# Peptides against a protein of PDB entry 2FGR: the designs that were tried, part 46

Target 1, 331 residues: chain A of PDB entry 2FGR
Amino acid sequence: SSVTLFGIVDTNVAYVNKDAAGDSRYGLGTSGASTSRLGLRGTEDLGGGLKAGFWLEGEIFGDDGNASGFNFKRRSTVSLSGNFGEVRLGRDLVPTSQKLTSYDLFSATGIGPFMGFRNWAAGQGADDNGIRANNLISYYTPNFGGFNAGFGYAFDEKQTIGTADSVGRYIGGYVAYDNGPLSASLGLAQQKTAVGGLATDRDEITLGASYNFGVAKLSGLLQQTKFKRDIGGDIKTNSYMLGASAPVGGVGEVKLQYALYDQKAIDSKAHQITLGYVHNLSKRTALYGNLAFLKNKDASTLGLQAKGVYAGGVQAGESQTGVQVGIRHAF

## One batch from the design tools (peptide; made by RFdiffusion4, then SolubleMPNN)

Design b1_p11_6_s2 (from b1_p11_6, 4 letters changed)
Fold by OpenDDE base, seed 1:
Structure b1_p11_6_s2 (fold): chain B 331 residues (1-331), chain A 11 residues (1-11)
Amino acid sequence: as target 1 above (331 residues)
Amino acid sequence: TTFIIGDPNPP
């Protein structure tokens, strides 16, 4: 059996030119290139190709030393794996987010990531961004000639918010083809939540694809998120992403990513463009810089996620520019 | 149980 202690400390100097008041924010931020984390994981060979596993992972906030505490909310799973694939029990990334965020060239963190996995409707559930779930059972197939899939179900455990009686129930999965330079996948999910104390279904459909040309990688996402409300109509967002990355000088990577968020319930679009650079000083240590521009139109109030500095919205129709320059260390 | 300090496959 093995137990691995691992982590990432990623801390940056960050700036955004606008907050909700129209003022600039700057300071020390976290998780600009990778989410800072501390974890324990391990495996045990049970014989016959069967393995037990565990994974405990929490977020680290290097700017304040985890002043709000530490938890294993990133992942807290026990698993069995073998020739049949892997079954996981416990809080984790839901299968849809685990697969479909892999097409985000900014690793679902900092000011550059695809922001489609979001609570678009002021959902009152803790995980209404569609990223993780409590009480989750997940199954992942092996890769068979490129084909793979993942499925998940999370129990609501009769969690109530207002009149909603099944909050936190998740059902979802993906099918994928991963072979050589090509990756493509389709994800479907439904999560039960509440909006304004009323039962609401969060439906999500996501398509992702990437191709590695060696000299560059292209990646794309197409997503629809729909909060189906019994009263007040659907809150629908169509999100689109296209990104490119290329190795630079054997020690660097440049990334460019565009996203469009078409927020149907407010007839408003937001455009995000991010340029990123990572400079590897070693296998474990990197310097990085991100430059992001977010253009809100009409009633759109989206903000860049400069974690530890400012992650709130801006005024309707306002544009925001963000910068992060930092150090990532992995151990 | 073998204890491993550090991710063998850092990002």
Scores: peptide ipSAE 0.341, ipTM 0.906, DockQ to the pose 0.942
Fold by OpenDDE base, seed 3:
Structure b1_p11_6_s2 (fold): chain B 331 residues (1-331), chain A 11 residues (1-11)
Amino acid sequence: as target 1 above (331 residues)
Amino acid sequence: TTFIIGDPNPP
């Protein structure tokens, strides 16, 4: 059996030119290239090709030393794996987010990521961004000649908010083809939540694809998120992403990503463009810089996620520019 | 049980 202690400390200087009041924000932020974390994981060989596993992982906030505390809310799983694949019990990434965020060239982190995995409707559930779930059972298949899949179910445990029952129930999965330079996936999920104390279904459909040309990688996402409300009509967002990355000089990587968020309930679009650079000083240590521009149209109020500095919205129709420059260390 | 400090394959 083995136990590994691991982590990442990623801290940056960040700036955004506008907050909700129209003022600039700047300071020391966290998680600009990778989410800062501390974890324990281990495996035990049970014989016959069967293995037990565990994984405990929490977020680190290097700017304040985890002033709000530490928990294992990133992942807290026990698992069995073998020739049949892997079964996981406990809080984790839901299968849809685990697979479909892999096409985001900014790794769902910092000011540059695809923001489609979001609570678009002021949902009152703890995980209404569609990223993780409590009380989750997950199954992941092996890779069969490129074909693979993942499925998940989270128990609601009769959680209620207002008149909504079954809050936190998740059902979802993906099918994928991963072979050599090509990856493609389709994900479907439904999560039960509440909006304004009323039962709401968060439906999500995501298509992702990438191709690695060796000299560059292209990646894309198409997503629809729909909060189906019994009163007030549906809150629908169509999100689109296209990105490219390329190695630079054997020690660097440049990334460019565009996203469009078409927010149908407010008939308003937001455009995001991000340029990123990572410079590897070693296998474990990197310098990075991100430059992001977010253009809101009409009633759109989206803000860049400069974690530890400012992650709120802006005034309707306002544009926001963000910068992060930082150090990532993995141990 | 073998204890390993540091991820051999950091993300």
Scores: peptide ipSAE 0.326, ipTM 0.896, DockQ to the pose 0.881
Fold by OpenDDE base, seed 5:
Structure b1_p11_6_s2 (fold): chain B 331 residues (1-331), chain A 11 residues (1-11)
Amino acid sequence: as target 1 above (331 residues)
Amino acid sequence: TTFIIGDPNPP
């Protein structure tokens, strides 16, 4: 049996030129290249090709020393694995987000990531961004000649918000092909939530693909999120992403990513473009810089996620520029 | 039980 203590501390100086008041924000932020974390994981060989596993992981906030506390909300799973794949019990990334966020060249972190995995509708559920779930059972297949899949179900446990009686129920999964330089995936999910105290379905479909040309990697995402409401119609967002990354001088990586968020309920678009650079000082330590530009149109109020500095919206139709420069250390 | 301090394969 083994137990591994692991983590990442990622802290940056961040700036955004506009907040909700139109003022600049700057300071020390967290998780600009990778989400800062502390974890414990382990395995036990049970014989016959069966293994037990556990994983406990929480977010670290290096700027404030976890002033709001520490928890295992990133992952808290026990698992069995073998030739059949892996079954997990406990809070985790839902299978759809676990797979489809892998196409984000900014690792779902900092000011550059694909922001499609979002609560678009003021959903009242704790995980209405479609990223994680409580009370989750997940199954992941082995890789069979490139083909793989993951499925998940989260129990609502009769959690109620207003008149909604199934809040937090998740059902979803993906199918994928992962072979050499190619990855492609389709994810489908439905989550039960509430909006304005009324039962609402969060439906998600996501397509992702990437190809590694050796000299560069291309990656793309297509997503539709719908909050299906009984009153006021559906809140639909179509999100698109295209990114490229390339190694630089054997020690660096440059990344460029564009995203479009077509917010149908407000007939408004937001455009995000991000340039990132990572400079590896070692296998464990990197310097990084991100430069992001977010252009809101019409009624769009999206803000860049400069975690620890400013992650709120901006005024409708306003543009925001963000910068992060930081250190990532993995242990 | 083998204790591993630090991820030998950091992400």
Scores: peptide ipSAE 0.337, ipTM 0.902, DockQ to the pose 0.877
Fold by OpenDDE base, seed 2:
Structure b1_p11_6_s2 (fold): chain B 331 residues (1-331), chain A 11 residues (1-11)
Amino acid sequence: as target 1 above (331 residues)
Amino acid sequence: TTFIIGDPNPP
């Protein structure tokens, strides 16, 4: 059997030119290139190709030393794996987010990521961004000639908000083809939540694809999220992403990514464009810089996610510029 | 049980 202690400390200096009042924010931020984390994981060989596993992982906030505490909310799973694939029990990434965020060239982190996995409504559930779930059972297939899939179900445990009695129930999965330079996936999910104390379904469909040309990688996402409400109509967002990355000088990577968020309930669009650079000082240590522009139209109030500095919205129709420069260390 | 300190395959 084995146990691995692992982690990442990623800390940056960050700036955004506008907050909700129209003022600039700057300071020390966290998780600009990778989410800072501390974890324990292990495996036991049970013989016959069967393995037991565990994984415990929490987020680290290097700017304040985890002033709000430490927990294993990133992942807390026990698993069995073998020729049949892997079964996981416990809080984790839901299968849809685990697969479909892999097409984000900014790794769902910092000011540059695809922001489609979001609570686009006033959803009252704890995980209404569609990223993780409590009380989750997940299954992942092996890869068969490129074809693979993942499925998940989370129990609601009769969690009630207002008149909604099934808050936190998740059902979802993906099918994928991963072979050499090509990756393509389709994900479907439904999560039960509440909006205004009324039962609401968060429905999500996501298409992702990438191709690695060796000299550059292209990646794309197409997503629709709907908060289906019996009263007040649906809150629908269509999100689009296209990105490219390329190696630079054998030690660097440059990334450019564009996203469009078409927020149908407010008839308003937001445009995001991000330039990123990572410079590897070693296998474990990197310097990085991100430059992001977010243009809101009409009633859109989206903000860049400068974690530890400012992650709130801006005034309707306002544009925001963000910068992060930092150090990532993995151990 | 073998203890490993550090991820051998960091991201």
Scores: peptide ipSAE 0.324, ipTM 0.901, DockQ to the pose 0.894

Design b1_p11_6_s3 (from b1_p11_6, 6 letters changed)
Fold by OpenDDE base, seed 3:
Structure b1_p11_6_s3 (fold): chain B 331 residues (1-331), chain A 11 residues (1-11)
Amino acid sequence: as target 1 above (331 residues)
Amino acid sequence: MEVILGDPNPP
């Protein structure tokens, strides 16, 4: 049996040229290249090819020393694994986000990531971004000649918000093909939530693909999110991403990613373009820089996620520029 | 039980 203590401390200087008032924000931010974390994980061999596992992981905020406290909300699982794959019990990434965020070249972190996994409708559920769930059971298959899948179900436990009586129920999964340089996946999920105190289904479909040419990697995402409301009609967003990354000089990586968010309920688009660079000083320590541009059109108010500095929206139709320069250390 | 300090395979 083993227990590993592990973590990441990622801290940056961040700037955005506009907040909700049109003013600039700058300061010390967190999690620009990787989410800062502290974790414990371990395994026990039970014999016969069966293993037990545990994983406990929480977010670290290096700018304020976790002034709001520490928890294991990133992952808190116990598992059994073997030739059948892996079963997990506890809070984790839902199978759809775990697989489909792997096509985001910015690793769902900082000012550059694909923002499709979002609460588009002011949903009142704790995880209405479609990233994690409480009370989750997950199953992941082995890889069979490239083919793999993952499935998850989260219990609502009769959680209510307003007149909604099944808040936090999740059902979802993906199918994938991962072989050599090629990865492709289809994910489907439904989560029950509330909007304005009324029952709402968050439906999500995501297609992802990537190909590694050795000298460069291409990656893409296509997503539709719908908050299906009984009153006021559906809040639908179509999100698109295309990215490229390349190694530079054996110690660096350059990334360029474009995303389009077509927000149908407000007939408004947002365009995101991000340039990133990571410079590896070692296997564990890197310097990084991100430059992001977010162009809102019409009624769109999206903001870049400069965590620890400013992660709010901007005025309708305004454009935002963001910069992060930081250090990532993994232990 | 082995105690390992540090991730051998950081992201």
Scores: peptide ipSAE 0.269, ipTM 0.886, DockQ to the pose 0.885
Fold by OpenDDE base, seed 1:
Structure b1_p11_6_s3 (fold): chain B 331 residues (1-331), chain A 11 residues (1-11)
Amino acid sequence: as target 1 above (331 residues)
Amino acid sequence: MEVILGDPNPP
């Protein structure tokens, strides 16, 4: 049996030129290249190819030393694994998020990531971004000649918000093909939540693909999220992403990613473009820089996620520029 | 039980 203590401390100087008041924000931010984390994980061989596992992981906020506390909300699982794959019990990334965020070249963090996995409708559930769930059972297949899948179910435990009685129920999964330079996936999920105290289904479909050409990698996402409300009609967002990455000088990586968020309920688009660079000082330590531009149109109020500095919205139709320059250390 | 300090496969 083994136990691994692991983590990432990622801290940056960040700037955004606009907040919700139209003012600039700057300071020390976190998680610009990778989400800062502290974790414990381990395995036990049970014989016959069966293994037990555990994983406990929480977010680290290096700017304030976790002043709001520490928890294992990133992952808190026990598992059995073997030739059949892996069964997990506990809070984790939902299978759809775990697979489909792997196509995000900005690692689902900082000012550059794909923001499609979002609460688009002021959903009142804690995980209405479709990223994680409480009370989750997950199953992941092995990779069979490239083909793999994952499935998950989260219990609502009769959680109520307003008149909604099944808040936090998740069902979802993906199918994928991962072979050599190619990855492609389809994810489907439904989560029960509330909007304005009324029962709402958060439906999500996501397609992802990537290809590694050796000299560069291309990656793409197509997503539709619908909050189906009993009253007031659907809140639908179509999100699109295309990214490229390339190694630079044997120790660096450059990344360019574009995303479009077509917010149908407000007939408004947002365009995000991000240039990132990572410079590896070692296997564990990197310097990085991100430059992001977010253009909101019409009623769109999206903001870049400069965690620790400013992660709120902007005024309707406003553009936001963000910069992060930081250090990532993994242990 | 073996205690491993540090991720063997950091990002």
Scores: peptide ipSAE 0.283, ipTM 0.894, DockQ to the pose 0.925
Fold by OpenDDE base, seed 5:
Structure b1_p11_6_s3 (fold): chain B 331 residues (1-331), chain A 11 residues (1-11)
Amino acid sequence: as target 1 above (331 residues)
Amino acid sequence: MEVILGDPNPP
């Protein structure tokens, strides 16, 4: 049996040129290249190819020392694993986000990530971004000649918001092919939530693919999110991403990613372009820089996620530029 | 029980 204490501390200086008032914001932010975390994980061999596991992981905020407290909301699972794969019980990434965010070259973190996994509809559920769930049972297959899958179900436990009685129920999964330089995946999910106190289904479909050419990697995402409302029609967003990364000088990595968010309910688009660089000082320590440009059109109010500095929206149709320069340390 | 301090293979 083993127990591993692990973590990441990622802290940056961040700037955005516009907030909701049109003013600049700057300061010390967190999680620009990787989400800062503290965790414990372990395994026990039960014999016969069966293993027990646990994983407890919380977010760290290096700018304020976790002033709002610490919790295991990133992951709090117990598992059984073997030749059949892995079954997990507890709060985790839902299978769809766990797989499909792997195509984001910015690792769903900082000012550069794919922002498709979002609450697009002012959903009142705690996890209406489609990233994690409470009360989750998940199953992951082994890899069979490249083919793999993951499935999950989260219990709503009769959580009510307004007239909605099934808030937080999740069902979803992915199928994937991961072989050598190629990865491709299809994810489907439905989550029950509330919007304006009314029952709403958050439906998600995501296609991801990547190919590693050795000298460069290409990655792409296609996503549709729908908040299906009984009144006022569906809130639909189509999100697209294309990215490239390349190693630089054996110690660096450059990343370029474009995303388009077509917000159908407001007939408005947002365009995101991000340039990132990571410089490895060691296996554990890196310097990084991100430069992002977000162009909102029409009624779009999206903002870059400069966590710890400014992660709010901007005025409708306004553009935002963001910069992060930071240190990532893994232990 | 083995106690491992730090991830031997950080992401």
Scores: peptide ipSAE 0.292, ipTM 0.897, DockQ to the pose 0.884
Fold by OpenDDE base, seed 2:
Structure b1_p11_6_s3 (fold): chain B 331 residues (1-331), chain A 11 residues (1-11)
Amino acid sequence: as target 1 above (331 residues)
Amino acid sequence: MEVILGDPNPP
């Protein structure tokens, strides 16, 4: 049996040129290249190819020393694994987000990531971004000649908000092909939530693909999120992403990613473009820089996610520029 | 039980 103590401390200086008032924001931010974390994980060999596992992981905020406290909300699982794959019990990434965020070249963090995994509808559920769930059972298959899948169900435990009585129920999964330089995946999910105290279904479909040419990697996402409301009509967003990354010498990586968010309920688009660079000082320590531009059109108010500095929206139709320069250390 | 300090496979 083993236990691993592990983590990441990622802290940056961040700037955005515009907040909701039109003013600039700057300061010390967190998680610009990787989400800062502290965790414990372990395995026990039970014989016959069966293993028990546990994983406990929480987010670290290096700018304030976790002033709001520490928890294991990133992951808190016990598992069994073997030739059949892996079964997990407890809070984790839902299978759809775990697989489909792997096509984001900015690792779902900082000012550069794909923002499609979002609460688009002011959903009142705790995880209406479609990223994680409480009370989750997950199953992951082995890889069979490239083919793999994952499935999950989260219990609502009769959590109520207004007239909604199934808030937090998740059902979802993906199918994938992962072979050498190629990865492709299709994910489907439904989450029960509330909007304005009324029962609402958050439906999600996501297609992802990537190819590693050795000299560069290309990656893409196509997503639709739909909050189906009994009253007031559906809130639908179509999100698109295309990215490229390339090694720079033996120690660097450059990334360029574009995303489009077509917000159908407000007939408004947002365009995001991000340039990133990572410089490896060692296997564990890197310097990084991100430059992002977000253009809102019409009624769109999206903001870049400069965590620890400013993650709010901007005025309708306004553009925002963001910069992050930081240190990532993994232990 | 083995105690491992640090991720052997950091991101």
Scores: peptide ipSAE 0.288, ipTM 0.897, DockQ to the pose 0.908

